# Peptides against a protein of PDB entry 4KTY: the designs that were tried, part 31

Target 1, 266 residues: chain A of PDB entry 4KTY
Amino acid sequence: YVLNDIGVIFYGEVNDIKTRSWSYGQFEDGILDTCLYVMDRAQMDLSGRGNPIKVSRVGSAMVNAKDDEGVLVGSWDNIYAYGVPPSAWTGSVDILLEYRSSENPVRYGQCWVFAGVFNTFLRCLGIPARIVTNYFSAHDNDANLQMDIFLEEDGNVNSKLTKDSVWNYHCWNEAWMTRPDLPVGFGGWQAVDSTPQENSDGMYRCGPASVQAIKHGHVCFQFDAPFVFAEVNSDLIYITAKKDGTHVVENVDATHIGKLIVTKQI

## One batch from the design tools (peptide; made by RFdiffusion4, then SolubleMPNN)

Design b1_p10_8_s3 (from b1_p10_8 with K4V D8P)
Fold by OpenDDE base, seed 1:
Structure b1_p10_8_s3 (fold): chain B 266 residues (1-266), chain A 10 residues (1-10)
Amino acid sequence: as target 1 above (266 residues)
Amino acid sequence: SQYVLPFPSL
């Protein structure tokens, strides 16, 4: 989880799983220096740089460009003017070296690019890390731990009534660490995500969230456990919006979200 | 090369 410099990222759909090779390059020239530079740009105290909880949380914020002029600018509109299309990247090295050289955010990324660069950052700093792909990944935008799907009276989806959405797939990271700030048993793998999805206490960041805590339904532990829980375990709530303005729950699906979570063993 | 971008499933 630290020594492997080439990885596999899973993508596609749950019934058509695909793989992409990704070069992490954590041992290539200039990469460690760039990871240290990222922490310098974050104004991270030297005393915190030995704490994987702080490092992973800072990395989650800094791998995306929002808030802090971090590494990657996301783009999801299929318009990639003045940059590189997300699908053109093959590894983390070119992205990190461009960031270090230009001192400006690099264009452009999507979830697997964010996850790839973040995996390099974690591994480079000696934190065991892996990429995780979740198929049918929920994006809970209103922090209610459910995925609201609004229907017209004819049964068609009305996407204008909610910002909640379900991705066919989403990639994030798991980082291995002890969690002395949590009860015993909630160390080990921690979910962390650098894709700018939601604001977490003033910044676009996510985690570390205890995977064990989430698996046992404990969303009260820092950081961002409710959001990560929703990504993998939200109920789909189908709501019919009536012409009179009333909302009626038509159905609940507790099986759709998080149908498959995939990661490479090493 | 063909690469599937993430998109909303619903």
Scores: peptide ipSAE 0.147, ipTM 0.778, DockQ to the pose 0.159
Fold by OpenDDE base, seed 5:
Structure b1_p10_8_s3 (fold): chain B 266 residues (1-266), chain A 10 residues (1-10)
Amino acid sequence: as target 1 above (266 residues)
Amino acid sequence: SQYVLPFPSL
């Protein structure tokens, strides 16, 4: 999980799984220097740079451009006039080297691009890491661990009231580390996500969240365990917003979210 | 041939 410089990213639909190659290039010239530069731009103290918990959390923040002029600008509107379309990237090297050279955020990324660059960052710094794809990935934006889908009386979605969403797929990373800040048994794989989705204590970042903690429902463990839990396990709550202002729960679907989670071995 | 971009659904 550190030595392999070429990977596979899963994407598409749960019933039409697709794969693409991604070149991580963690050993290419200038990449380590760029990763150090990223930590410098984050103003990360030297004492923290040896701690994979701090490094992965900083990387989660800095791989996206929000808050801190980090590496990648996200775009999801299919308009990429001032940069490279997310689908055109084939690896992390060009992105990281452009960032280092220009000293400005690189345009543009989406989840697999963020995950690819973040995977390079982690591996370059000696942190075992892999990309994970979650099909039917929930985005809980109010931290209630459920997807609140508001419906009009005619059954159509009320887009004004419905703030939560479900991605057909989402990519993030798992990083391997000990978690001395957590109870025994919650080390190992930690979910970290550099795609800007929600604010976590003042920054668009996510993790490290213990995969074991998530699996066992321990959402009280740092960092961002509730959000990651919701991504993979939230219930869909269908709520009819009646004209009189009342809300009625019409249905609950506990099987839709996190229908398939895929990662490449090695 | 077109890359499948992620999209939100409900």
Scores: peptide ipSAE 0.182, ipTM 0.790, DockQ to the pose 0.161
Fold by OpenDDE base, seed 4:
Structure b1_p10_8_s3 (fold): chain B 266 residues (1-266), chain A 10 residues (1-10)
Amino acid sequence: as target 1 above (266 residues)
Amino acid sequence: SQYVLPFPSL
């Protein structure tokens, strides 16, 4: 159980690492009640609420508004006219209390906001959790464990030929738990992500994925290990789309993705 | 300084 209610989130670029304070507020009035309400909205069976695997997976789904009218609406279009800009949030408390009061998704979040709220949720429920920032974080959209980058003949990126993308940074969470559903040694820190990136078995959610399994290349273990592996260790495949419709691999970079992963020690 | 939002990068 993590007692620290103020954290630091790393952001920016790998060459210009920045930090921002975030108030988790897991002990503030109404916050635990709101976390219980989130599980109620998810229609989570009472018997599952004692299982950190189930709780973290449900939290991953419910901290984002997709599928289930969860806590936060994501916005990346720089248009925040109908809510609060993601950068204006300083902690989880206002977001969670607004959600509980309005019973509607709160606008708006991006990765560090999702991670901040999710960290509060996990800590409220007695799950040790921390925020992780990955610099040069891949978003594999087609589940091929590589990042396809299509280039025009002039060498410029053609973003229309793939849904794959690389973020300058991405924030998610690690939650500490045993994994009796996995082989011995794959307990401990589990990657979980509430930022709505990919559909996982019918919902926008991610994890828990064993950090130890991913570190050793074991992507066959539940949940979402291939996606998390790709975020931190996918190869960049530079493909030139020729005018004749052929694709030519120009270069492969196996070192760019996951160049730096930063987390504060608990 | 302005808070840096995440953006697509290569």
Scores: peptide ipSAE 0.145, ipTM 0.776, DockQ to the pose 0.161
Fold by OpenDDE base, seed 3:
Structure b1_p10_8_s3 (fold): chain B 266 residues (1-266), chain A 10 residues (1-10)
Amino acid sequence: as target 1 above (266 residues)
Amino acid sequence: SQYVLPFPSL
């Protein structure tokens, strides 16, 4: 809900769902100024700032530090010596104010931190937004809409050949907007993600992707619908790499990815 | 309980 300044983020595993509070603080002093500053840093034209499609896409790029010296530096190596551990953050306000003050990316974030800050950004700019948690979230890195898991002949995963991965959980955002650039019926909730996962037309960004389009298997619509579709509905393809260099599909699991998608209602 | 970080798996 656009007027709610505190929320709940779901995390953990599908069999052990956990929650944490997150303070969005979209009405706190300096936060709107910081959101405007973010758009200024993105060199976003004033004419685009009233368009939620453009704003959400720019936000998905700028909440991460990649490409454009955006808000948050991601770290997943469990080494956070040069900043704040992702788990230590309790809200968006300190992050955004630090970014505005230092004019440098803030360390460090992971998916729920990115989603929390992005949720503040969207709500601050009048875009209805919520955080979504997907359990068993696929990361397709070759844009083939499937998770290719390569196995050795002994059944162990070949980590050299297997590039795709599955998160136990991943958080992103849904933003509410009309989509006049899409066919009728594909407005409403749009998936947007500021966690840097894949390059989208030259930048680490994701969305807005029509939730309705994805739900009905329409991945041909902008933006990044194939990637978001894969996150929630990829088939796991288990492929045995033979010694002779041939690949044999051993199994296909169409039920593993996207076991549960949880969001707090607005 | 402590916060559970996301992790990639196969």
Scores: peptide ipSAE 0.140, ipTM 0.773, DockQ to the pose 0.154

Design b1_p10_8_s4 (from b1_p10_8 with S1E D8P)
Fold by OpenDDE base, seed 3:
Structure b1_p10_8_s4 (fold): chain B 266 residues (1-266), chain A 10 residues (1-10)
Amino acid sequence: as target 1 above (266 residues)
Amino acid sequence: EQYKLPFPSL
């Protein structure tokens, strides 16, 4: 989880799982320097750089360009005219070296690119890390741990009112660390995500969230456990909004989200 | 590519 410089990222559809190779290159020339530069750009205190909790949270923020001119600009518009299409990247090295050279965000990334670069960052700094892929990954927009699907009278989805959404797949990272800030047993793998999805206490970042805590339904533990829980375990709540502002639940689907979570075991 | 899925209608 630290020494492997080439990995496999799962993507595609739940019924047609695909893999792509990704070169992390954490040992390549200039990569460690770039990771240190990233922390410098974040204005991270030296005293915090030995703490994997702080490092992973800062990395989560800085691997995306939002808020802080971090490494990668996300794009899902299928145009990519002002940079490199996300699918053209094969590893982290070119991205990180371009960032270090230009001192400007690199275009463009989607979830696996963010996860790949973030994995390099974590491993480069000695934090065991892996990429996980969640199929039918929920994006909770309003932090209520459910997918609120508003319906028209004809049963069609009201896209104007429905703010929550679901990715066909989403990649994020798990980082191995002790969590002395949490109860015993909630160390180990921590979910961290650098893909800009939601604001977390003023920045587009996510985690570290204890995987064990989430598995036991403990979403009260820092950081961003509710969001990560929602990604893998949100219920679909079908709602009819009445003219008087009241809501009527028409249906609940507890099987739609988080159909499969996959990670490489090495 | 990563993309958003439509919700099933009722």
Scores: peptide ipSAE 0.686, ipTM 0.960, DockQ to the pose 0.885
Fold by OpenDDE base, seed 4:
Structure b1_p10_8_s4 (fold): chain B 266 residues (1-266), chain A 10 residues (1-10)
Amino acid sequence: as target 1 above (266 residues)
Amino acid sequence: EQYKLPFPSL
């Protein structure tokens, strides 16, 4: 998980799983220096740079350009006129070296690009890391651990009434570390995500969230456990608004989100 | 390649 400089990222649809090769290049010239530069740009205290909890959280913020002029600008509108289309990237090296050279955010990324660059960052700094793909990945926008779906009278969804959404797939990272800030048993793999999805305590970042905690429904543990839990376990709540302004739950679907979670085991 | 899926209707 630290020594491999090339990997496979799963993407596509749950019924049509695809793989792409990704070169992490953590040993290539200038890459470690760039990772240190990223922490410098984050103004990270030297005392924190030996703590994988702090490092992974800073990395989750800095791999995206939001808030802090970090590495990658995300784009999901299929218009990439002012940069490189996300699908054109084949590895982390060109992105990181461009960032170091230009000292400006690199355009453009989507989840697997963020995850690929973040994986390089973690591995460069000696943190074991892997990429995880979740199919039918929820994006909970209002932090209530569910997908709120509002229905019209005909039973069709009114997509304008909710900010919640579901990705066909989403990639994030798992980083291996001890969690002395959590109870015994919640160390090991921690979910961290650099794709800018939600604000976490003032910045677009996510994690580290204990995978063991998430699996056992312990969403009270820092960091961002509710959001990560929702990505994989959120129920769809179908709601009809009545004329009197009351809401009625018409249906609950506990099977739609997180249909498949895959990671490459080496 | 990453995109939002519509919610299924009832």
Scores: peptide ipSAE 0.689, ipTM 0.964, DockQ to the pose 0.828
Fold by OpenDDE base, seed 5:
Structure b1_p10_8_s4 (fold): chain B 266 residues (1-266), chain A 10 residues (1-10)
Amino acid sequence: as target 1 above (266 residues)
Amino acid sequence: EQYKLPFPSL
């Protein structure tokens, strides 16, 4: 989980699973220096740099450009006018070296690019890490652990009220660490995500969230367990807006989100 | 590429 410099990332659709090679290149010249530079840009104290909890949390913030001029600018509009299309990247090295050289965010990334770069960052710093792909990955935007789908009385989706969304797939990372800040048994794999999705205590970052805690419904555990839980397990709640302003739950679908979670074991 | 899916209709 730290020695492999080439990996496979799963993407595509749940019924058409695809794989892409990704070169992590954690041993390439300048990559470690760049990872240190990333932590420097984050103004991370030296005392925290040996703590995988802090490092992974900082990494989740800094691999995206939001808030802190971190590594990657996300784009999902299929234009990519001022950079490299996300699909053109084949590994982390060029991205990280460009960031180090320019000292400006690199354009552009989507989830697998963020996850790839973040995986390099983690592995480079000695944190065992892997990429996880979730198909039908929920994006809960109001932290209520459900996908609220608002319908007009005629059955059409009210796009103005419906803020939650679902990715066809989403990639994030799992980092292996002890969690002395959590109860016994919630160490091991921790979900961390550098794709800018939601604000977490002032920054676009996510995790580390204990995979074991999430599996057992312990969403109260730091960090961002509710969000990660929702990504894989939120119900679709269909709500009809009535003329009198009331909302009525019309249907609940507990099978739509998190149809498949895939990771490659080393 | 990664993209948002529409919610299924009832």
Scores: peptide ipSAE 0.650, ipTM 0.951, DockQ to the pose 0.778
Fold by OpenDDE base, seed 2:
Structure b1_p10_8_s4 (fold): chain B 266 residues (1-266), chain A 10 residues (1-10)
Amino acid sequence: as target 1 above (266 residues)
Amino acid sequence: EQYKLPFPSL
Protein backbone atom coordinates (compact mmCIF):
# COMPACT_ATOMS: atom_id res chain seq x y z
CA TYR B 1 0.00 0.00 0.00
CA VAL B 2 3.03 2.28 0.27
CA LEU B 3 5.84 0.38 -1.43
CA ASN B 4 4.10 -0.55 -4.69
CA ASP B 5 4.80 2.07 -7.36
CA ILE B 6 2.70 0.45 -10.11
CA GLY B 7 -0.99 -0.32 -9.83
CA VAL B 8 -4.13 -1.35 -11.64
CA ILE B 9 -7.25 0.82 -11.85
CA PHE B 10 -10.65 -0.67 -12.64
CA TYR B 11 -12.97 1.22 -14.99
CA GLY B 12 -15.54 0.72 -17.76
CA GLU B 13 -18.99 -0.76 -17.18
CA VAL B 14 -20.25 -3.14 -14.51
CA ASN B 15 -20.92 -5.75 -17.20
CA ASP B 16 -17.66 -4.99 -19.05
CA ILE B 17 -15.03 -4.37 -16.40
CA LYS B 18 -11.74 -3.02 -17.71
CA THR B 19 -8.35 -2.46 -16.15
CA ARG B 20 -5.56 0.00 -16.84
CA SER B 21 -2.07 0.14 -15.43
CA TRP B 22 -0.98 3.25 -13.56
CA SER B 23 2.54 4.18 -12.51
CA TYR B 24 2.40 5.94 -9.15
CA GLY B 25 6.14 6.61 -9.05
CA GLN B 26 6.25 7.76 -5.42
CA PHE B 27 9.99 7.02 -5.31
CA GLU B 28 10.91 8.87 -8.51
CA ASP B 29 13.15 11.93 -8.39
CA GLY B 30 11.31 15.13 -7.57
CA ILE B 31 8.03 13.50 -6.54
CA LEU B 32 8.47 13.90 -2.77
CA ASP B 33 9.59 17.48 -3.33
CA THR B 34 6.46 18.06 -5.42
CA CYS B 35 4.22 16.62 -2.68
CA LEU B 36 5.84 19.01 -0.20
CA TYR B 37 5.34 21.82 -2.71
CA VAL B 38 1.63 20.93 -2.95
CA MET B 39 1.31 21.27 0.83
CA ASP B 40 3.21 24.57 0.67
CA ARG B 41 0.80 25.86 -1.99
CA ALA B 42 -2.05 24.85 0.29
CA GLN B 43 -0.41 26.96 3.01
CA MET B 44 -0.64 23.96 5.30
CA ASP B 45 0.68 24.53 8.80
CA LEU B 46 3.78 22.46 9.52
CA SER B 47 2.15 21.12 12.68
CA GLY B 48 -0.54 19.42 10.59
CA ARG B 49 1.73 17.76 8.05
CA GLY B 50 2.26 14.75 10.29
CA ASN B 51 -1.48 14.18 10.75
CA PRO B 52 -2.91 11.84 8.08
CA ILE B 53 -6.43 13.22 8.67
CA LYS B 54 -5.32 16.75 7.80
CA VAL B 55 -2.93 15.64 5.05
CA SER B 56 -5.53 13.50 3.26
CA ARG B 57 -8.16 16.26 3.49
CA VAL B 58 -5.73 18.87 2.13
CA GLY B 59 -4.65 16.43 -0.57
CA SER B 60 -8.25 15.87 -1.64
CA ALA B 61 -8.55 19.63 -2.16
CA MET B 62 -5.17 20.26 -3.78
CA VAL B 63 -5.12 17.41 -6.31
CA ASN B 64 -7.93 19.25 -8.08
CA ALA B 65 -7.41 22.76 -9.44
CA LYS B 66 -10.64 24.24 -8.05
CA ASP B 67 -10.41 26.87 -5.32
CA ASP B 68 -6.64 26.82 -4.93
CA GLU B 69 -4.86 26.37 -8.28
CA GLY B 70 -4.23 22.74 -7.40
CA VAL B 71 -2.75 19.99 -9.55
CA LEU B 72 -5.39 18.85 -12.07
CA VAL B 73 -8.15 20.42 -14.14
CA GLY B 74 -11.05 18.07 -14.79
CA SER B 75 -12.81 17.79 -18.13
CA TRP B 76 -15.75 15.57 -19.04
CA ASP B 77 -16.94 17.22 -22.26
CA ASN B 78 -14.50 15.46 -24.63
CA ILE B 79 -12.82 18.80 -25.42
CA TYR B 80 -9.13 18.77 -24.53
CA ALA B 81 -7.75 21.46 -26.84
CA TYR B 82 -5.57 23.16 -24.24
CA GLY B 83 -3.91 20.11 -22.72
CA VAL B 84 -3.57 16.34 -22.62
CA PRO B 85 -6.63 14.07 -22.93
CA PRO B 86 -7.28 12.20 -19.66
CA SER B 87 -6.81 8.83 -21.39
CA ALA B 88 -3.28 9.73 -22.52
CA TRP B 89 -1.83 9.72 -18.99
CA THR B 90 -0.16 6.50 -17.84
CA GLY B 91 0.98 7.59 -14.41
CA SER B 92 1.36 10.33 -11.83
CA VAL B 93 4.99 11.33 -12.36
CA ASP B 94 4.61 13.44 -15.51
CA ILE B 95 1.59 15.23 -14.06
CA LEU B 96 3.24 16.06 -10.74
CA LEU B 97 6.52 17.14 -12.33
CA GLU B 98 4.68 19.35 -14.83
CA TYR B 99 2.77 20.95 -11.97
CA ARG B 100 5.98 21.60 -10.06
CA SER B 101 7.73 23.04 -13.11
CA SER B 102 4.92 25.22 -14.46
CA GLU B 103 3.39 26.08 -11.07
CA ASN B 104 0.02 25.95 -12.86
CA PRO B 105 -2.77 23.35 -12.95
CA VAL B 106 -2.27 20.48 -15.40
CA ARG B 107 -4.94 19.71 -18.02
CA TYR B 108 -6.78 17.34 -18.06
CA GLY B 109 -8.06 14.64 -15.72
CA GLN B 110 -11.07 12.46 -14.97
CA CYS B 111 -11.68 10.35 -11.87
CA TRP B 112 -8.95 7.72 -12.41
CA VAL B 113 -6.36 10.43 -13.10
CA PHE B 114 -7.34 12.28 -9.94
CA ALA B 115 -7.29 9.01 -8.00
CA GLY B 116 -3.93 8.01 -9.47
CA VAL B 117 -2.25 11.30 -8.61
CA PHE B 118 -3.86 11.36 -5.18
CA ASN B 119 -2.67 7.80 -4.54
CA THR B 120 0.89 8.90 -5.32
CA PHE B 121 0.54 11.87 -2.98
CA LEU B 122 -0.70 9.71 -0.11
CA ARG B 123 1.86 6.94 -0.58
CA CYS B 124 4.70 9.41 -1.02
CA LEU B 125 3.85 10.88 2.37
CA GLY B 126 3.75 7.44 4.01
CA ILE B 127 -0.04 7.03 4.14
CA PRO B 128 -1.20 3.56 3.04
CA ALA B 129 -3.60 4.12 0.17
CA ARG B 130 -5.48 2.30 -2.57
CA ILE B 131 -7.86 3.16 -5.38
CA VAL B 132 -11.48 2.04 -5.25
CA THR B 133 -13.86 1.87 -8.22
CA ASN B 134 -17.63 2.06 -7.76
CA TYR B 135 -19.92 1.19 -10.67
CA PHE B 136 -23.19 3.11 -10.87
CA SER B 137 -21.75 5.72 -8.55
CA ALA B 138 -24.27 8.30 -7.39
CA HIS B 139 -23.62 12.03 -7.31
CA ASP B 140 -25.97 13.54 -4.75
CA ASN B 141 -26.02 17.30 -5.25
CA ASP B 142 -28.28 18.34 -2.36
CA ALA B 143 -27.05 16.08 0.45
CA ASN B 144 -30.33 14.24 1.07
CA LEU B 145 -28.86 10.75 0.47
CA GLN B 146 -31.28 10.13 -2.41
CA MET B 147 -31.29 10.27 -6.17
CA ASP B 148 -34.31 12.49 -6.75
CA ILE B 149 -35.68 11.75 -10.20
CA PHE B 150 -38.44 14.08 -11.34
CA LEU B 151 -40.85 12.73 -13.93
CA GLU B 152 -42.96 14.24 -16.66
CA GLU B 153 -46.58 13.13 -17.04
CA ASP B 154 -45.53 10.66 -19.73
CA GLY B 155 -43.10 8.93 -17.34
CA ASN B 156 -39.94 10.38 -18.87
CA VAL B 157 -37.33 12.06 -16.73
CA ASN B 158 -37.56 15.83 -16.42
CA SER B 159 -33.93 16.84 -16.93
CA LYS B 160 -34.55 20.42 -15.82
CA LEU B 161 -35.80 19.40 -12.39
CA THR B 162 -33.54 16.36 -11.93
CA LYS B 163 -30.21 17.57 -10.58
CA ASP B 164 -28.78 14.37 -9.12
CA SER B 165 -26.80 12.09 -11.43
CA VAL B 166 -25.02 8.74 -11.65
CA TRP B 167 -21.55 7.98 -13.01
CA ASN B 168 -21.08 4.82 -15.03
CA TYR B 169 -18.10 4.35 -12.73
CA HIS B 170 -16.20 6.51 -10.28
CA CYS B 171 -12.77 6.12 -8.70
CA TRP B 172 -11.71 7.46 -5.32
CA ASN B 173 -9.12 6.53 -2.72
CA GLU B 174 -9.05 4.78 0.61
CA ALA B 175 -6.36 5.80 3.07
CA TRP B 176 -5.43 3.88 6.20
CA MET B 177 -5.29 5.85 9.45
CA THR B 178 -6.47 6.01 13.02
CA ARG B 179 -9.40 8.31 13.75
CA PRO B 180 -9.02 9.63 17.29
CA ASP B 181 -11.63 12.25 16.39
CA LEU B 182 -14.24 9.48 15.97
CA PRO B 183 -15.59 6.81 18.32
CA VAL B 184 -13.59 3.62 18.80
CA GLY B 185 -13.84 1.26 15.84
CA PHE B 186 -14.03 3.83 13.04
CA GLY B 187 -10.34 3.98 12.23
CA GLY B 188 -8.79 1.96 9.41
CA TRP B 189 -9.74 2.63 5.81
CA GLN B 190 -11.03 6.14 5.13
CA ALA B 191 -12.61 7.25 1.86
CA VAL B 192 -11.00 10.35 0.34
CA ASP B 193 -11.74 11.83 -3.08
CA SER B 194 -9.90 14.50 -5.07
CA THR B 195 -12.25 14.51 -8.07
CA PRO B 196 -14.14 17.80 -7.79
CA GLN B 197 -17.77 16.81 -7.23
CA GLU B 198 -19.25 18.77 -4.33
CA ASN B 199 -18.28 21.64 -2.11
CA SER B 200 -17.34 20.51 1.39
CA ASP B 201 -17.31 23.37 3.87
CA GLY B 202 -16.08 25.89 1.32
CA MET B 203 -13.83 23.76 -0.92
CA TYR B 204 -14.09 21.00 -3.50
CA ARG B 205 -12.78 18.15 -1.38
CA CYS B 206 -14.04 14.93 0.18
CA GLY B 207 -13.09 12.95 3.26
CA PRO B 208 -11.64 11.33 5.15
CA ALA B 209 -14.88 9.39 5.71
CA SER B 210 -14.70 6.21 7.78
CA VAL B 211 -15.46 3.15 5.66
CA GLN B 212 -16.73 1.40 8.78
CA ALA B 213 -19.03 4.33 9.53
CA ILE B 214 -20.39 4.28 5.97
CA LYS B 215 -20.87 0.51 6.13
CA HIS B 216 -22.97 0.87 9.28
CA GLY B 217 -24.88 3.97 8.19
CA HIS B 218 -23.17 6.41 10.56
CA VAL B 219 -23.38 9.40 8.23
CA CYS B 220 -23.05 11.92 11.06
CA PHE B 221 -19.28 11.37 11.31
CA GLN B 222 -16.81 13.78 9.73
CA PHE B 223 -15.87 14.23 6.98
CA ASP B 224 -18.40 14.06 4.15
CA ALA B 225 -19.90 10.73 5.24
CA PRO B 226 -23.34 11.61 3.78
CA PHE B 227 -21.87 12.21 0.33
CA VAL B 228 -19.80 9.02 0.33
CA PHE B 229 -22.75 7.03 1.67
CA ALA B 230 -24.93 8.35 -1.15
CA GLU B 231 -22.30 7.36 -3.75
CA VAL B 232 -22.68 3.70 -2.83
CA ASN B 233 -26.11 3.32 -1.23
CA SER B 234 -28.63 5.97 -2.33
CA ASP B 235 -32.11 4.96 -3.47
CA LEU B 236 -33.62 6.20 -6.71
CA ILE B 237 -36.74 8.16 -5.79
CA TYR B 238 -39.08 8.78 -8.72
CA ILE B 239 -41.15 11.90 -8.08
CA THR B 240 -44.01 13.62 -9.82
CA ALA B 241 -44.14 17.33 -9.07
CA LYS B 242 -47.75 18.50 -8.91
CA LYS B 243 -48.87 21.98 -9.94
CA ASP B 244 -49.71 22.79 -6.34
CA GLY B 245 -46.04 22.31 -5.44
CA THR B 246 -46.47 18.95 -3.72
CA HIS B 247 -44.35 15.93 -4.60
CA VAL B 248 -45.69 12.42 -5.07
CA VAL B 249 -43.34 9.45 -4.90
CA GLU B 250 -44.17 7.13 -7.79
CA ASN B 251 -41.44 4.54 -7.31
CA VAL B 252 -38.34 3.63 -5.31
CA ASP B 253 -35.37 1.61 -6.60
CA ALA B 254 -32.89 0.51 -3.94
CA THR B 255 -30.78 -1.62 -6.31
CA HIS B 256 -29.52 0.82 -8.94
CA ILE B 257 -26.64 2.51 -7.11
CA GLY B 258 -23.36 0.91 -6.09
CA LYS B 259 -23.68 -2.29 -8.10
CA LEU B 260 -20.04 -3.23 -7.62
CA ILE B 261 -17.13 -1.83 -5.62
CA VAL B 262 -13.69 -3.16 -6.50
CA THR B 263 -10.08 -2.54 -5.55
CA LYS B 264 -6.74 -4.18 -6.17
CA GLN B 265 -5.72 -6.27 -3.17
CA ILE B 266 -1.98 -5.47 -3.20
CA GLU A 1 -14.32 7.32 -20.44
CA GLN A 2 -16.23 8.46 -17.36
CA TYR A 3 -19.75 9.74 -18.05
CA LYS A 4 -23.16 10.26 -16.50
CA LEU A 5 -25.81 7.62 -17.07
CA PRO A 6 -29.41 8.51 -17.82
CA PHE A 7 -31.97 7.42 -15.27
CA PRO A 8 -34.44 4.77 -16.35
CA SER A 9 -37.89 6.10 -17.17
CA LEU A 10 -41.00 4.68 -15.52
Scores: peptide ipSAE 0.685, ipTM 0.961, DockQ to the pose 0.863

## One batch from the design tools (peptide; made by RFdiffusion4, then SolubleMPNN)

Design b1_p11_1_s1 (from b1_p11_1, 4 letters changed)
Fold by OpenDDE base, seed 3:
Structure b1_p11_1_s1 (fold): chain B 266 residues (1-266), chain A 11 residues (1-11)
Amino acid sequence: as target 1 above (266 residues)
Amino acid sequence: SSKIDFNDILP
């Protein structure tokens, strides 16, 4: 396989697909050392560092700062006064080197920044990886594999009741590996995500989840398959919450989520 | 754009 230093990340909206260049820089000086440092900070034992399943899962946790003072602090509130705006980053190298030097989380990232840094991490450690963009990406907060959108009687969204959300787009990674822990046929591309979205067994991490398993509707396999499945295949359930406490399903949209999934082949 | 936004098509 060929590892590219520069990639393209898709973003924007399904009707206005955009691309941005990202420098992974996996061969730049100090980057491999930083990746090893990340695993050291995670207190990952040496025996696990050769296992792409363990490495990718640890990476998904450590690329975000939550729980473990990992690499990147996310920000989605348009307030970036105490760091670098996510849009200002053009690659992984500066982020990783700053992390290594300061030994503190770097501010700030959003999904493509997380995915870019995570892609570098995986590639540095010999794991084939690519970035995937999902348009109309669901964020299931209650693990019920659907998007529950609660409406007031006037048709407005009840923000207090509605916990689930839908990103216009979301970027995560796919890592290539065998999955001896899964049935035959579910190796290959595995979804992994370092953007802090949901807690997975005590940490903000996601994956590896078998892409093939998810495509065939199997969500029972480790790790975080239900969450990844929901990101790409959740039904939107529009529910009117009446004043008397009753819930009425007004509409079900089974086609809105996961309208387009785009990736560049490595 | 350069930032992530929730989709705006929800009622």
Scores: peptide ipSAE 0.106, ipTM 0.772, DockQ to the pose 0.299
Fold by OpenDDE base, seed 4:
Structure b1_p11_1_s1 (fold): chain B 266 residues (1-266), chain A 11 residues (1-11)
Amino acid sequence: as target 1 above (266 residues)
Amino acid sequence: SSKIDFNDILP
């Protein structure tokens, strides 16, 4: 998880799983220096740079450009007029070296690009890391741990009543570390995500969230456990918005979100 | 990645 410099990222649809290679390049010239530069740009204290909890949280913030002029600008509009389309990237090295050279955010990334670059960052700093792909990944926008789907009386979706959404797939990272700030048993793999999705205590960042805690429904543990839990385990709540302004729950689907979670074993 | 159209996953 630290020594492998080439990986496979899963993407596509749950019924049509696809893979793409990704070169992490954590040992290539200038990459470690760039990772240190990223922490410098974050104004991270030297005392915190040996703490994987702090490092992974800072990394989750800095791999995206929001808030702090971090590494990558996200774009999902399928235009990409002022940069490189996300699908054109084949590894982390070109992105990180461009960032170091230009000292400006690199355009553009989507989830697998963020995850790829973040994986390089973590591995460069000696943190075991892997990429995880979640199919039917929920984006809970209002932190209610459910995915609200509003329907008109005719049964059609009303997309204006909620900002909740579901990705066909989403990629994030798991980083291996001890969690002395959590109860015994909640160390090990921690979910961290650099794709800018939600604000976490003032910045677009996510994690580290204990995978064990999430698996056992413990959403009270820092950091961002409710959001990560919702990504993999939100119930779909189908709500009919009636003309009189009342809301009626028509259906609940507890099996759709997080239908498949895939990670490479080696 | 792309956002799912909820019309495609109606019960």
Scores: peptide ipSAE 0.594, ipTM 0.956, DockQ to the pose 0.899
Fold by OpenDDE base, seed 5:
Structure b1_p11_1_s1 (fold): chain B 266 residues (1-266), chain A 11 residues (1-11)
Amino acid sequence: as target 1 above (266 residues)
Amino acid sequence: SSKIDFNDILP
């Protein structure tokens, strides 16, 4: 989880799982320096740099460009003007070195790119880390732990009312650490995500969220457990918006989100 | 990755 510099990332569809190689390159020249630079740009206190909780949280913020001119600019519009399309990247090294050289966010990334770079960052700093792919990954944007799908009376989706969304797949990271800030038993793998999805206490960041806590439904534990929980376990709630303005729950699907979560063990 | 179309997963 620390020593491997080449990995495999799962992507595609749940019924058509694909893999791609990714070179983490945490031992390549300049990469450690770049990771330190990232923490410098985050204005992270030296005292916190030895704390994997703080480091992973800062990393989740800084690997994306939002808020703080971090490493990667996300783009999902399939245009990718003025940069490199996400699919063209083969590893973290070029991205990190470009960031260090230009001191500007690198264009462009999507979830696996964010996860790849973040994995390098974590491993480079001695934090065991792996990439996790969740198929049918929910994006709860109102923190109600549900995917509210609004339907017109004719059965079509009301896109105006439907604010929540679901990724065909989403990649994030799990970092191994103790969690002395949590009750006993909630250390180990922590979900962290650098893909900018939701604001977490002022920044686009996510985690560390205890995987064990989430598995046991403890969404009250820091950080961002509700969001991560929703990604893997939210129900799809189909709501008909009636002409009279009332909303009626027509159907609930508790099996669609998080159909498959895949990670490769080292 | 891409956002799915909910019309594809209607009940």
Scores: peptide ipSAE 0.599, ipTM 0.956, DockQ to the pose 0.920
Fold by OpenDDE base, seed 2:
Structure b1_p11_1_s1 (fold): chain B 266 residues (1-266), chain A 11 residues (1-11)
Amino acid sequence: as target 1 above (266 residues)
Amino acid sequence: SSKIDFNDILP
């Protein structure tokens, strides 16, 4: 995982899975220096730089530009006038080197770009890492572990009341580490995500969340386990908002979210 | 990636 400098990222739709090549380039000239520069910009103490828990959490914050002038600016509106369209990137090297040179956030990224750059960051620093793609990935914005879909009485979605959303696909990373801060058995793969989705204790960051904890429903374990759990396990709750202000649950779908989770084996 | 339209997955 650390030694492989190229990879494949899965994307598209669950019924039309696509792949794209991505060059991580963790051994290219200037990349390690850039990763160190990223940690310097984060004002990360030297004592924490050897701790994969701290490094991965800082990385999840710094790979996105929010809060801290980090590496990548996200854009999902198909307007990329002041930078490079997310689809034009083929690897992490150009992005990281541009960031180091300009000392300003690079435009633009989406989930696979964030995941690609974050994967380079992790591997460059000796943390085994891989990219994971989740199809029908939930974005729970109120931490209730469910997707609340509000419907008008006519059956159409009430967009004003419906705050939760679902990605057709979403990419994040898994990093391998021990978790001495958690009970025995919850080390190993940890979900970390640099795509800015939700604020986590003051910053747009996510993880590390124990994959084993998520699989067993232990959402109380740090960090951001409820959010990651919701991404893969949340139920769709269809609620009719009556004109009188009452809400009626009309349907529950427990099978739609997290239809497929894919990662490259090596 | 893009957000899905919930109207496409109504029960």
Scores: peptide ipSAE 0.586, ipTM 0.955, DockQ to the pose 0.929

